# Designs tried in a protein design run: peptides against a protein of PDB entry 2L9B. Part 33

Target 1, 91 residues: chain A of PDB entry 2L9B
Amino acid sequence: ANFLSQKFPELPSGIDVNINMTTPAMMISSELAKKPKEVQLKFLQKFQEWTRAHPEDAVSLLELCPQLSFVTAELLLTNGICKVDDLIPLA
Target 2, 91 residues: chain A of PDB entry 2L9B as posed
Amino acid sequence: ANFLSQKFPELPSGIDVNINMTTPAMMISSELAKKPKEVQLKFLQKFQEWTRAHPEDAASLLELCPQLSFVTAELLLTNGICKVDDLIPLA

## One batch from the design tools (peptide; made by RFdiffusion4, then SolubleMPNN)

Design b1_p16_6_s2 (from b1_p16_6, 9 letters changed)
Fold by OpenDDE base, seed 4:
Structure b1_p16_6_s2 (fold): chain B 91 residues (1-91), chain A 16 residues (1-16)
Amino acid sequence: as target 1 above (91 residues)
Amino acid sequence: MSASEVSEWLRELLLE
């Protein structure tokens, strides 16, 4: 069993996106951008809480799904939580 | 950007 199946047993199969890393991130960000800002913020808050509670799993998830790093950055920028310069140390 | 750096950054952010 892979990491996702183990940690998220009820996770649906999903669709395999066999393209560059940027496009999948854009697709996810686009879908999230359709949600109200309150929902986007709630997502970030829950993701942060989970990351704080499960730091090792958070790293594993982001390694397995590197597009999520870009999605997270995009959400932070779009919602004015971070400025572009704030993300430079992550580059 | 490494996964570790991103996760650490997220953990330390102030979210409204």
Scores: peptide ipSAE 0.499, ipTM 0.895, DockQ to the pose 0.051
Fold by OpenDDE base, seed 1:
Structure b1_p16_6_s2 (fold): chain B 91 residues (1-91), chain A 16 residues (1-16)
Amino acid sequence: as target 1 above (91 residues)
Amino acid sequence: MSASEVSEWLRELLLE
């Protein structure tokens, strides 16, 4: 079993989007943006908590799904949690 | 951005 199926057995199969990194990130961000701001923040908080509890798995996930890094950045910017300047170290 | 950098950033971020 791959990393995702092993660590997230309840995760839906989803769809393979392999055009580029930007397209899948935009698609995910667009879906998240349809949710209320409080839901978006809760999602980010849960993701942070999971990342803190499982730092090595978090790195593995982001390596396997690098689009999630862009989604995370977009979510932070969209909700005004940070500014573009704050993300310069991640460039 | 690398996976390790993003994960570290997320862990250290002070969320509202």
Scores: peptide ipSAE 0.501, ipTM 0.895, DockQ to the pose 0.050
Fold by OpenDDE base, seed 2:
Structure b1_p16_6_s2 (fold): chain B 91 residues (1-91), chain A 16 residues (1-16)
Amino acid sequence: as target 1 above (91 residues)
Amino acid sequence: MSASEVSEWLRELLLE
């Protein structure tokens, strides 16, 4: 929480969800899927740029919020940016 | 999938 507050000071409070990998990912992906495709792509691009600029922070974020890995993967699949086979190395 | 592996994967992706 401290890391997230420092790096993302405008982050919304969020809601309580089941603390596993699948449920939070599904909820986040569902909300993102409601956004226009251009918004989804823009998010992915900015997220990638941020991970490139801040690789250590990116690892920390994904460690603290592992559901984001699944969210990102699902966005990539849904938008046709990646094929399922491209995600096999991550499985 | 580890955080390090995912972050590296994301950095290497070719986004359209």
Scores: peptide ipSAE 0.502, ipTM 0.894, DockQ to the pose 0.050
Fold by OpenDDE base, seed 5:
Structure b1_p16_6_s2 (fold): chain B 91 residues (1-91), chain A 16 residues (1-16)
Amino acid sequence: as target 1 above (91 residues)
Amino acid sequence: MSASEVSEWLRELLLE
């Protein structure tokens, strides 16, 4: 099994998106933006906790799914947790 | 931005 199947065996089937980074990030961000801000924040917190607990897996996931980096940044900006200048070091 | 840099940044970020 691939990384996602091994680490997230209970994930449902996804939807088809094109393979660039921009479109998938946009689609994911749009779906997450439909949720209440409290839910978005909780998602970010859980993602951070998982990243802290599984740093190697987090790197593997972000390498496999680079769109998630943009999604995370977008969520942070949209919710006012970070400013654009805070993301400059990642550019 | 590399996966390693993003993950490290996320780990260090202070979330409300």
Scores: peptide ipSAE 0.500, ipTM 0.894, DockQ to the pose 0.050

Design b1_p16_6_s3 (from b1_p16_6, 8 letters changed)
Fold by OpenDDE base, seed 5:
Structure b1_p16_6_s3 (fold): chain B 91 residues (1-91), chain A 16 residues (1-16)
Amino acid sequence: as target 1 above (91 residues)
Amino acid sequence: MSASEVSEWLKELLYS
């Protein structure tokens, strides 16, 4: 079993997207943006808590799915939690 | 957990 199936057995199947970094990130961000602001913030909080509790798994996940870093950054920006200047390294 | 803490966490991640 691969990492995702083993660590997250309840994950649903994904949707095919273009093979690049931007398209997957944009699609994920689009779906998350449909949720209430409170839900988006709760996701960020739970994700942070999970990464703290499972640091090695978090590294593995982000290496396997680097789009999640971009998605998280965009959520912070669109919710006004961070300013663009806070994320200059992404430019 | 505050939004500010989430922000700082992400910043640390991106600068790693």
Scores: peptide ipSAE 0.072, ipTM 0.639, DockQ to the pose 0.048
Fold by OpenDDE base, seed 2:
Structure b1_p16_6_s3 (fold): chain B 91 residues (1-91), chain A 16 residues (1-16)
Amino acid sequence: as target 1 above (91 residues)
Amino acid sequence: MSASEVSEWLKELLYS
């Protein structure tokens, strides 16, 4: 099993998406944006806690799924947690 | 940014 299967055994198989940063991030963000705000906030909270508790795994996850950086940034922005200027490092 | 740098950046943003 790969890293994702080991650490996140309940993940679905997923679908093929264009291999770039924008398209996968856009698709994921779109799906997450369909969830209630409280669900989005809960995700951010849990992701924060998880990244703090498991920094090595967080790095591995972001290496395997770099689109998650943009997805998370988009969630932070749309939920008012960060400002647009805070996203400059991702530009 | 490297994955490590992005991870730290995200942690800081989420913390803020």
Scores: peptide ipSAE 0.160, ipTM 0.747, DockQ to the pose 0.049
Fold by OpenDDE base, seed 3:
Structure b1_p16_6_s3 (fold): chain B 91 residues (1-91), chain A 16 residues (1-16)
Amino acid sequence: as target 1 above (91 residues)
Amino acid sequence: MSASEVSEWLKELLYS
Protein backbone atom coordinates (compact mmCIF):
# COMPACT_ATOMS: atom_id res chain seq x y z
CA ALA B 1 0.00 0.00 0.00
CA ASN B 2 2.82 2.37 0.83
CA PHE B 3 4.49 1.42 -2.44
CA LEU B 4 1.60 2.78 -4.48
CA SER B 5 1.46 6.00 -2.49
CA GLN B 6 5.17 6.61 -2.92
CA LYS B 7 5.39 5.78 -6.61
CA PHE B 8 2.08 7.36 -7.58
CA PRO B 9 1.61 10.35 -5.26
CA GLU B 10 -1.07 11.89 -7.46
CA LEU B 11 -3.21 8.76 -7.53
CA PRO B 12 -6.75 9.72 -6.50
CA SER B 13 -8.84 7.79 -4.04
CA GLY B 14 -10.78 4.90 -5.43
CA ILE B 15 -12.73 1.77 -4.63
CA ASP B 16 -11.05 -1.35 -3.34
CA VAL B 17 -12.03 -4.27 -5.57
CA ASN B 18 -10.52 -7.51 -4.28
CA ILE B 19 -13.17 -10.15 -4.87
CA ASN B 20 -10.89 -12.12 -7.16
CA MET B 21 -8.38 -11.51 -9.94
CA THR B 22 -10.76 -11.73 -12.89
CA THR B 23 -13.45 -9.31 -11.73
CA PRO B 24 -11.08 -6.42 -10.96
CA ALA B 25 -9.34 -6.93 -14.29
CA MET B 26 -12.65 -6.83 -16.13
CA MET B 27 -13.73 -3.70 -14.31
CA ILE B 28 -10.50 -1.86 -15.01
CA SER B 29 -10.54 -2.94 -18.64
CA SER B 30 -14.11 -1.74 -18.96
CA GLU B 31 -13.22 1.70 -17.66
CA LEU B 32 -10.18 1.98 -19.90
CA ALA B 33 -12.24 0.86 -22.88
CA LYS B 34 -14.43 3.93 -22.40
CA LYS B 35 -11.45 6.15 -23.24
CA PRO B 36 -10.55 7.04 -26.82
CA LYS B 37 -8.23 4.60 -28.57
CA GLU B 38 -5.54 7.27 -28.70
CA VAL B 39 -5.66 7.57 -24.92
CA GLN B 40 -5.40 3.81 -24.50
CA LEU B 41 -2.39 3.66 -26.80
CA LYS B 42 -0.77 6.56 -25.00
CA PHE B 43 -1.27 4.73 -21.71
CA LEU B 44 0.43 1.62 -23.05
CA GLN B 45 3.31 3.69 -24.36
CA LYS B 46 3.81 5.51 -21.08
CA PHE B 47 3.48 2.26 -19.16
CA GLN B 48 6.20 0.71 -21.30
CA GLU B 49 8.46 3.70 -20.81
CA TRP B 50 7.93 3.57 -17.07
CA THR B 51 8.58 -0.17 -16.87
CA ARG B 52 11.71 0.26 -18.97
CA ALA B 53 13.01 2.95 -16.66
CA HIS B 54 11.94 1.15 -13.47
CA PRO B 55 11.97 -2.61 -14.12
CA GLU B 56 12.16 -3.60 -10.46
CA ASP B 57 9.26 -1.33 -9.55
CA ALA B 58 7.31 -2.72 -12.49
CA VAL B 59 7.75 -6.26 -11.18
CA SER B 60 6.71 -5.15 -7.71
CA LEU B 61 3.63 -3.44 -9.12
CA LEU B 62 2.55 -6.50 -11.09
CA GLU B 63 3.10 -8.75 -8.08
CA LEU B 64 1.11 -6.41 -5.86
CA CYS B 65 -1.61 -5.89 -8.47
CA PRO B 66 -1.74 -9.08 -10.56
CA GLN B 67 -4.95 -7.90 -12.21
CA LEU B 68 -2.87 -5.41 -14.20
CA SER B 69 -1.36 -8.25 -16.21
CA PHE B 70 -4.79 -9.18 -17.50
CA VAL B 71 -5.68 -5.54 -18.08
CA THR B 72 -2.55 -4.98 -20.12
CA ALA B 73 -3.19 -8.10 -22.18
CA GLU B 74 -6.76 -7.00 -22.82
CA LEU B 75 -5.65 -3.57 -23.99
CA LEU B 76 -3.13 -5.11 -26.36
CA LEU B 77 -5.77 -7.40 -27.84
CA THR B 78 -8.64 -4.93 -28.12
CA ASN B 79 -6.45 -2.35 -29.81
CA GLY B 80 -5.17 -4.90 -32.31
CA ILE B 81 -1.58 -4.59 -31.18
CA CYS B 82 -1.22 -8.35 -30.79
CA LYS B 83 -3.25 -11.50 -31.36
CA VAL B 84 -4.71 -13.93 -28.86
CA ASP B 85 -2.24 -16.56 -29.97
CA ASP B 86 0.60 -14.31 -28.86
CA LEU B 87 -0.60 -14.30 -25.26
CA ILE B 88 -1.49 -17.98 -24.78
CA PRO B 89 1.31 -18.49 -22.23
CA LEU B 90 -0.49 -16.06 -19.90
CA ALA B 91 -3.31 -18.58 -19.41
CA MET A 1 8.00 4.16 -30.36
CA SER A 2 5.73 1.95 -32.42
CA ALA A 3 2.84 -0.18 -31.24
CA SER A 4 4.80 -3.31 -32.08
CA GLU A 5 7.67 -2.19 -29.89
CA VAL A 6 5.28 -1.50 -27.03
CA SER A 7 3.66 -4.89 -27.51
CA GLU A 8 6.90 -6.83 -27.51
CA TRP A 9 8.25 -5.08 -24.45
CA LEU A 10 5.05 -5.59 -22.50
CA LYS A 11 4.84 -9.21 -23.57
CA GLU A 12 8.37 -9.83 -22.36
CA LEU A 13 7.52 -8.15 -19.06
CA LEU A 14 4.41 -10.26 -18.58
CA TYR A 15 6.24 -13.49 -19.36
CA SER A 16 9.36 -12.73 -17.32
Scores: peptide ipSAE 0.055, ipTM 0.604, DockQ to the pose 0.051; fails the geometry check
Fold by OpenDDE base, seed 1:
Parts: sequence; structure tokens; C-alpha cells
Structure b1_p16_6_s3 (fold): chain B 91 residues (1-91), chain A 16 residues (1-16)
Amino acid sequence: as target 1 above (91 residues)
Amino acid sequence: MSASEVSEWLKELLYS
């Protein structure tokens, strides 16, 4: 099977959003923004820890789902964890 | 932004 089904067998099927890159990111960010701040921060923390532990898988995931890069950036900004200047190197 | 750049950014910048 594909990377997602192999690494995350219990993930929901999801919805294919193929309009552009911005729309998927906005949709995900909107859903995450409905959660309490504590939940958002916990997600970011776990995502970071997972990325550190599985750097190759993290790259593969972000290549397959590039919208996650934008979602992560949005969460960092909206929760005041980083400033726009901190993200300039990624532009 | 590339996947590699975001991965490194997550590892080094995010401390929440």
C-alpha cells in the first residue's frame, strides 16, 4: 500500500482536496483551530517528537502531504510560538 | 518550502 496506509494504518481515508495547496491547508488549520489551545500545543509537540525520531518518514510524509507544512506554520504563528521572521528561511 | 526544510525547522524551532 501507499506510505500513509503503511505507516498509519488506522488513519481515516480522508478527503481528496485537489483545488490547490492553500485550500487543503486552510481546511485542516480551521479544524485544528476549533480545538482547545492545549490540544493544539500537544499536537505540535508530538509532531515535533515524531519528526525527530523518524526524520526520513517525516520527509516522506511532508512530500506526500505538503499541506502539512503550511498547517504547521499556521499553528506556530497562531499560538504565538514563533514569529513570521522565524519562517522567512522557509519561503 | 521543501519537505526537508520543514522537517529541520520542526526539529529545531518548535519547542512547545
Scores: peptide ipSAE 0.146, ipTM 0.723, DockQ to the pose 0.051; fails the geometry check

Design b1_p16_6_s4 (from b1_p16_6, 8 letters changed)
Fold by OpenDDE base, seed 5:
Structure b1_p16_6_s4 (fold): chain B 91 residues (1-91), chain A 16 residues (1-16)
Amino acid sequence: as target 1 above (91 residues)
Amino acid sequence: MSASEISQWLKELLYG
């Protein structure tokens, strides 16, 4: 089984999107933006905790799904956790 | 940035 199937056995099915980086990131961000701020913050908290507890898996996930870094950055900006200039190192 | 650098950046930004 692939990484996603093994590490996320409860992962629900998704929908197909085009294979560029921008469109998937935009779609994921759009779906997350539909949730209340408290839910978005809880997601960020859980994602932080997971990346700390599973650093190797976090690297593997971000290599497989680089869109997630842009999604996370968008959530950080829209929730006022960081400023745009805090993301300059990613450019 | 590499995946490891991005991961570290995310951890620091979420933690700080």
Scores: peptide ipSAE 0.147, ipTM 0.743, DockQ to the pose 0.049
Fold by OpenDDE base, seed 2:
Structure b1_p16_6_s4 (fold): chain B 91 residues (1-91), chain A 16 residues (1-16)
Amino acid sequence: as target 1 above (91 residues)
Amino acid sequence: MSASEISQWLKELLYG
């Protein structure tokens, strides 16, 4: 059992992505962007709460799935929560 | 940025 299966037991298996055509981050972001605004905001709120409550697990998750940092950043931008300048360290 | 740095960054920026 790996970290993801232990901490997120209902996580789906996932799908292969052609990274030469579309990056994993872009794929995830595009799917999340299709969700209603309310769903996107709820995700951000819950993710914030979870990262605060479980900082070690948050680090492990981001190490295992580094694309999530870019996905989250994109959601922050599209929902007007942060400015582009706030994301410069990720570039 | 390291995972730890990104985690801290997200904690601070993910304001609902």
Scores: peptide ipSAE 0.055, ipTM 0.642, DockQ to the pose 0.052
Fold by OpenDDE base, seed 3:
Structure b1_p16_6_s4 (fold): chain B 91 residues (1-91), chain A 16 residues (1-16)
Amino acid sequence: as target 1 above (91 residues)
Amino acid sequence: MSASEISQWLKELLYG
């Protein structure tokens, strides 16, 4: 979309996935899980900083890509940053 | 919940 191209001009071509939240989230989480832990933590740190600096863009991104909420939650849980109880709002 | 609420939740979770 125009938003993604504008905000992330160097974003490479992606892969089409089915239109839902579960499968795309699983695929993204799987790809991120292949990266070293340090890379995963760096992603979370940069995402935190970006959402802090650009709260309106963060909302827009999550509206366009709702699967990212599940991906982020999974990374936080897997890396021991949060507990299952912290994910109650997603239920 | 709305995207705004989810965004706020994620921010708080990451900041905490």
Scores: peptide ipSAE 0.204, ipTM 0.791, DockQ to the pose 0.047
Fold by OpenDDE base, seed 4:
Structure b1_p16_6_s4 (fold): chain B 91 residues (1-91), chain A 16 residues (1-16)
Amino acid sequence: as target 1 above (91 residues)
Amino acid sequence: MSASEISQWLKELLYG
């Protein structure tokens, strides 16, 4: 019905989180941080490739789920791909 | 940055 269901038809149901930016991002980042580094890097690569191939959908996703920008930033920082100064424009 | 700008930024990260 909504954007997520249309673009990700096999997406499982989510869970309730506090309606703020920090809590959802922290929860997602925490779960991703439990995965092996290779899995985290694979996610970043696939997400980048997807944003390149589907810029309109990427915009829609980030507008609907702005927490993902913070999750991505956190993964970039923790994996040493970016410095904090590189992400200042996103803040 | 807007979502569009963030998306564009992500496109150019990592390996270009």
Scores: peptide ipSAE 0.124, ipTM 0.714, DockQ to the pose 0.048; fails the geometry check

Design b1_p16_7_s1 (from b1_p16_7, 5 letters changed)
Fold by OpenDDE base, seed 1:
Structure b1_p16_7_s1 (fold): chain B 91 residues (1-91), chain A 16 residues (1-16)
Amino acid sequence: as target 1 above (91 residues)
Amino acid sequence: STFDQLIEFFEKQLAR
């Protein structure tokens, strides 16, 4: 088993962790966009809570699955929680 | 869906 499966054994299967993050990110984003706003916000809430509870794991997950960073940013933008300008300093 | 599974993953992690 690779490091990802070892560290996150209960992580859903099927997440592509290759160097090209475009397809995985877009796939998840497209599925996310089909969900009601309430469900999208629930994802953000649960991800935020999980990150606070498990900061070391959160860093590891985002390093191994940078697609999630893209998805999270998109959700923040599409739901009007932040603006693009808020993310520019992070680039 | 993968999205639903991710939500479930976080919920399970928070509940343990």
Scores: peptide ipSAE 0.438, ipTM 0.879, DockQ to the pose 0.471
Fold by OpenDDE base, seed 3:
Structure b1_p16_7_s1 (fold): chain B 91 residues (1-91), chain A 16 residues (1-16)
Amino acid sequence: as target 1 above (91 residues)
Amino acid sequence: STFDQLIEFFEKQLAR
């Protein structure tokens, strides 16, 4: 298929690669809110572990799917792991 | 959901 599928063959289908971040971000935020805190933390845990194990792939994924950066920030803020001020240097 | 599928994706990657 496309480059994203080639780079990450086992990546689930339906991942949005839309360059317009507004609508996707809003949808993601609403979907995240529907998940129990335990599931949200599980996502952060697995993402962190995967990032450590595959740092180059992690960078590539975040470049190809910038909405994932939003997801990560949203989860960090919502779960009190990070504060808005902590993210300012990254914005 | 896509969110759940992402979790599964990372788990499978870590298992390799």
Scores: peptide ipSAE 0.439, ipTM 0.880, DockQ to the pose 0.493
Fold by OpenDDE base, seed 5:
Structure b1_p16_7_s1 (fold): chain B 91 residues (1-91), chain A 16 residues (1-16)
Amino acid sequence: as target 1 above (91 residues)
Amino acid sequence: STFDQLIEFFEKQLAR
């Protein structure tokens, strides 16, 4: 088993861990667009709550799956929670 | 979908 599976044994399968973020970002963006706004917001909420509860694990997960940072950014932008300029300081 | 499964993953983690 790889390190990701060992550290997060209950993580669902099918997550792309490709170091090149272009393809994963495109796929995730497509899937996000197919989900109702309520589901998108639920994902954002649960991810934020988990990050607050498990900050050390969140850092590890984002290092192994950097596409999740793209997911968060796109959800914030798509739902009008923030603007592109608001994310520039975080890049 | 993987997206929905991720939501469930976080929910289960929070419930522990």
Scores: peptide ipSAE 0.440, ipTM 0.881, DockQ to the pose 0.524
Fold by OpenDDE base, seed 2:
Structure b1_p16_7_s1 (fold): chain B 91 residues (1-91), chain A 16 residues (1-16)
Amino acid sequence: as target 1 above (91 residues)
Amino acid sequence: STFDQLIEFFEKQLAR
């Protein structure tokens, strides 16, 4: 098993560590657009709660799966939770 | 979908 699977054994298999950001971004954006707003907000809520409860694991996951940062950013923007300028310092 | 599976993943983690 690769490091990602070892660190997060219950993480869904749909995440590829070797994938670039461009292709995943397109795929993720498409998938997000298919989800109802309530489901999008649910994801944000659960991700936020998990991040607060497991900050070290959250950092590790985002390092290994940077596409999740795109997911979070897009959801924050599309749901009006933050503006583009709010994300610039995180880049 | 992978998106739904991610939600489930976080829910399981939070339940621990």
Scores: peptide ipSAE 0.442, ipTM 0.881, DockQ to the pose 0.491

Design b1_p16_7_s2 (from b1_p16_7 with E7L V13Q V14L E15A)
Fold by OpenDDE base, seed 4:
Structure b1_p16_7_s2 (fold): chain B 91 residues (1-91), chain A 16 residues (1-16)
Amino acid sequence: as target 1 above (91 residues)
Amino acid sequence: STFDQLLEFFEKQLAK
């Protein structure tokens, strides 16, 4: 088993760990775009809550799945939650 | 979908 599955045993198996974050991010982004805004916001809310509750796991997940950082940023921007300047310190 | 599964994952984690 890969490290990702070991660290997050209940994580969906469909998560693709790829050195090329662009393609996976684009695929996820495409799926996100198909969801209603309220569902997108719900995702952000739950992700935020989970991140706050498990910051160490959140860091690990984002390191292993950098594409998730991309889609999260995209959701924040497209939903007007933050601006590009707000993300600069994180880049 | 991957999105739905991820959302469910976070919800389940928070419910623990």
Scores: peptide ipSAE 0.422, ipTM 0.875, DockQ to the pose 0.561
Fold by OpenDDE base, seed 3:
Structure b1_p16_7_s2 (fold): chain B 91 residues (1-91), chain A 16 residues (1-16)
Amino acid sequence: as target 1 above (91 residues)
Amino acid sequence: STFDQLLEFFEKQLAK
């Protein structure tokens, strides 16, 4: 078992993607586009709630899985929750 | 899918 599995024992397999972010980002974007808006918003809601409840774990997860940051950003943008300009300070 | 599995993960965590 790797560190990620130890830190998050119930985390599903396949979350950890290649360290090269370009390909994973494109693949994730494609998968997200296949999901209904309602499901996308549900994902954001649950992720938000989880990060509030487990802020330390959230930081660890985002560090170990940078692709998740991309997922979050894309979901926010595509659903009109924020604009690209809002993300500039975070880039 | 990975997306669905991740969503399920968060839901299960919140249920604890």
Scores: peptide ipSAE 0.438, ipTM 0.882, DockQ to the pose 0.510
Fold by OpenDDE base, seed 5:
Structure b1_p16_7_s2 (fold): chain B 91 residues (1-91), chain A 16 residues (1-16)
Amino acid sequence: as target 1 above (91 residues)
Amino acid sequence: STFDQLLEFFEKQLAK
């Protein structure tokens, strides 16, 4: 078991990090587009709540799985919650 | 899907 599995033992499988994030980003976008808007919003809600409840673990998870940062940004943009310019200060 | 599994993961963590 790697460090990620040890720190988050109940984290679902299938999450890996690739040096080239282009392909993972495309795959994530495709999968997100298959989900209803209501489900996408629910994902954002639960992820946000978990982040608030476990901020230190959230930082660790996002560092180990940077694709989740892309997921969050993509969901915010595609659902019109924020604009691209709103994310510039975070880059 | 992985997306659904992640959603369930966060829900289960919040329920603890």
Scores: peptide ipSAE 0.451, ipTM 0.888, DockQ to the pose 0.508
Fold by OpenDDE base, seed 2:
Structure b1_p16_7_s2 (fold): chain B 91 residues (1-91), chain A 16 residues (1-16)
Amino acid sequence: as target 1 above (91 residues)
Amino acid sequence: STFDQLLEFFEKQLAK
């Protein structure tokens, strides 16, 4: 098992650190776009809650799986939670 | 789907 699997043993296998960020991000984004807004918001809510509860793990996950950052940003923008300019400092 | 799996992952983590 790789480091990611060891750190997050219950993480879905669909997240692969050995592939580029763009492809996984686009795939996840596409799946998200097909979901109802309520489901998208639920995803954001749960991710946000998890991040608050486990900030260190959240940082580690986003470092190992940077595609999640893209997905999160897209969801925030799409749902009007933040503006593009709000994300610039995070780039 | 990957989305569903991720959502489930976070939900399970929060339940612990």
Scores: peptide ipSAE 0.400, ipTM 0.866, DockQ to the pose 0.589

Design b1_p16_7_s3 (from b1_p16_7 with E7I V13Q V14L E15A)
Fold by OpenDDE base, seed 3:
Structure b1_p16_7_s3 (fold): chain B 91 residues (1-91), chain A 16 residues (1-16)
Amino acid sequence: as target 1 above (91 residues)
Amino acid sequence: STFDQLIEFFEKQLAK
């Protein structure tokens, strides 16, 4: 078992695909695009709630899976939840 | 899919 599995024992397999953040992010983004907008928003909702409840774990997950940060940003933009300008301070 | 599994992961975590 790797560190990610140890830290998050119930995390589904396949999350930690590659250390390269760009390629995995694009692949995940492609899969997200296949889902209805309602499902995409559900993901954002659950992720938001989870990060609030487990802020330390959220930081750890985002550090271990930087592609998730990219995917989240893309979902926020594509669904009109925020603008590019809103993400500038985070870049 | 991985996406669906991730949603389930968050839901299970929130239920604890």
Scores: peptide ipSAE 0.407, ipTM 0.869, DockQ to the pose 0.493
Fold by OpenDDE base, seed 2:
Structure b1_p16_7_s3 (fold): chain B 91 residues (1-91), chain A 16 residues (1-16)
Amino acid sequence: as target 1 above (91 residues)
Amino acid sequence: STFDQLIEFFEKQLAK
């Protein structure tokens, strides 16, 4: 098992750390767009709560799976939770 | 889908 699997053994498959961010991000983004807004917001809520509860793990996950950062940013923008300028400092 | 699985992942983590 790779480091990601060891660190997050219950993380679902389909997130490959050995491929570039763009392709996975686009795939996940496409899947997100197919979901109802309520489901998108649920994802944001759960991710936010998890990040608060496990900040160290959240940092590790986003480092190992940077495509999640893109997805999260897209959802925040799409749902009007933040502006583009709000994300610039995080880049 | 991977998206749904991610939601489930976070929910399980939050339950611990």
Scores: peptide ipSAE 0.417, ipTM 0.872, DockQ to the pose 0.490
Fold by OpenDDE base, seed 5:
Structure b1_p16_7_s3 (fold): chain B 91 residues (1-91), chain A 16 residues (1-16)
Amino acid sequence: as target 1 above (91 residues)
Amino acid sequence: STFDQLIEFFEKQLAK
């Protein structure tokens, strides 16, 4: 078991950790596009709530799985929750 | 899907 599995033992399988996040990001983005908008918003809601409840673990997860940062930004933009200019300060 | 499983993961974590 790698560090990710040890840190988050109940994390679902299928999340790839790769130094090249392009392919993982594209794969996740493709899966997101297949989901209804309501489900996409539910993901954002649950991820936000979990991040608030476990901020230290959230930082660790995003460091180990940077593709999740891309996914979150993509969901915020595609659902009109924020604009590209709103994310510039975070880059 | 992995996406759906992630939602479930967060829900289970929040329930603890």
Scores: peptide ipSAE 0.425, ipTM 0.876, DockQ to the pose 0.477
Fold by OpenDDE base, seed 1:
Parts: structure tokens; C-alpha cells; sequence
Structure b1_p16_7_s3 (fold): chain B 91 residues (1-91), chain A 16 residues (1-16)
């Protein structure tokens, strides 16, 4: 019954809100890698659409679960949607 | 999986 659960009551369980994002990011990334490219792209599409529809919630989620930022960046790179240079300004 | 559940989460949110 923390702020994350209150803000996103229907968010799936199992997302670690630990300040260390390494383990959660690796876990999600590993699961993503097992999915076909089409499914990976579906995730990116749905996340993008959700972010556009709920920008305030998107900011909150990424602040509470920064590992999602890492996972998203990895998926963008892995699927050739962007290059490392495109992410440098965010570092 | 957690990944599949995340996709479902976004889809449900978008449907609201």
C-alpha cells in the first residue's frame, strides 16, 4: 500500500520500486528478448500511446520506476528505432 | 509474464 500502488492500482505486480534499477530492468529486458520483434514493437507502441494519452501518469510512473526508462531505451536500440547518439543528450 | 501484464495494463488504460 505505497504511493505506487495508490497511483497505479491496476499496475501489474512484480515491478520492483527499489532505488537500484539494475535487477528490475534486466528482468524485464530478459522477458522482452524472448518475445518476437512484433510483440516488442507492440509494447513500444502501446507505451507511446499511453504516454501521449496520460502524460502526467507517464512521468509519475517513470519517476517511480526508472527501470522502465532503461528498458525502453534498450528496446529502441535493439530494434533499430534509434541510435546511441540519439540518447546521448539525455545522459 | 510481467512483460505481457505491462502490455495488458497499457491496453486497459487506453480503453478507459
Amino acid sequence: as target 1 above (91 residues)
Amino acid sequence: STFDQLIEFFEKQLAK
Scores: peptide ipSAE 0.419, ipTM 0.873, DockQ to the pose 0.531

Design b1_p16_7_s4 (from b1_p16_7, 5 letters changed)
Fold by OpenDDE base, seed 2:
Structure b1_p16_7_s4 (fold): chain B 91 residues (1-91), chain A 16 residues (1-16)
Amino acid sequence: as target 1 above (91 residues)
Amino acid sequence: STFDQLEAFFEKQLAR
């Protein structure tokens, strides 16, 4: 097991993708769009709560799984919570 | 789906 699996043993497995890659990003966006808005918002809520409760782990996870940053950004954008320009400073 | 698994993951983490 690698460090990521050791630190977050119950994290679902997946292909590690670069958030700047168009094809993987498009694929992720497509999968996210298949979820109802209510489900998307619930995900954002839980992630937000978790990041507040465990900020060190959140930073670590986002560093190790940058695709999660894309997931979060996409959900924030598509649900109108953030605008593209709001995320530029964070990229 | 992976999305559902992620959601479950965070819910479980919040409960720990």
Scores: peptide ipSAE 0.439, ipTM 0.873, DockQ to the pose 0.484
Fold by OpenDDE base, seed 1:
Structure b1_p16_7_s4 (fold): chain B 91 residues (1-91), chain A 16 residues (1-16)
Amino acid sequence: as target 1 above (91 residues)
Amino acid sequence: STFDQLEAFFEKQLAR
């Protein structure tokens, strides 16, 4: 097991992506879009609560699993919580 | 789904 699996043993593994047919970002957006708005917002709230409760682990997780940053950004944008311009300073 | 598993992960972490 790599460091990610050792640090977060119960973190889901994710899935392999055929990069010739799609991108990881497209897959993430597609999976998120399958969920009702209420479920998306609950997910975002749980992540935010976890980040506040475990800030050092949150930093580690986002560094090791940067796709989670995309998940967060996508949820914020698609639910109208923030604008693209709000994320530009982070790019 | 991975989404559901990830949500469950955060809930479990909050409960520990």
Scores: peptide ipSAE 0.449, ipTM 0.876, DockQ to the pose 0.554
Fold by OpenDDE base, seed 5:
Structure b1_p16_7_s4 (fold): chain B 91 residues (1-91), chain A 16 residues (1-16)
Amino acid sequence: as target 1 above (91 residues)
Amino acid sequence: STFDQLEAFFEKQLAR
């Protein structure tokens, strides 16, 4: 077991991420697109609620799982909650 | 799917 699995023991397995996000991003986007918008929005709501309740753990998780940051950004963009320009200050 | 499992993970964490 690695550090991530020890700190978040019930976190599901994800997609490996390398310095080139092209292939992982494509895979993630395709999986997200399989879900209805209502389900995507519910996911964002639950994630947002969890990050508010556990901000320190949320930061740690996002640092250890950069793919989750991509998921969040992709969902925000594809659902029209924000635009690409809105994310620039956060990069 | 991993997506569904992640959602379940956050829901379970919120229940604690």
Scores: peptide ipSAE 0.447, ipTM 0.876, DockQ to the pose 0.477
Fold by OpenDDE base, seed 3:
Structure b1_p16_7_s4 (fold): chain B 91 residues (1-91), chain A 16 residues (1-16)
Amino acid sequence: as target 1 above (91 residues)
Amino acid sequence: STFDQLEAFFEKQLAR
């Protein structure tokens, strides 16, 4: 029903966050941490491939879903692919 | 999980 769902109809809905107990960032980090490293890296690969194949949609999605930018950064950092310093120019 | 669904989303998009 919302614009995001209209533009990306197969994009999954997120889960509810209990703001009294946690923040969205904390929730995302905890969910990511539940996945094995191999699975995390596979996710990054698929996302990066999609970004290259559909750059216009990627920009749109990242603008509409800041949490996805966080996911990407979190995965890059936790897997040692980039350093915090590498993200400073973008922050 | 949302993570798994999101991964499936990207895979499906790549297959388009």
Scores: peptide ipSAE 0.449, ipTM 0.876, DockQ to the pose 0.556

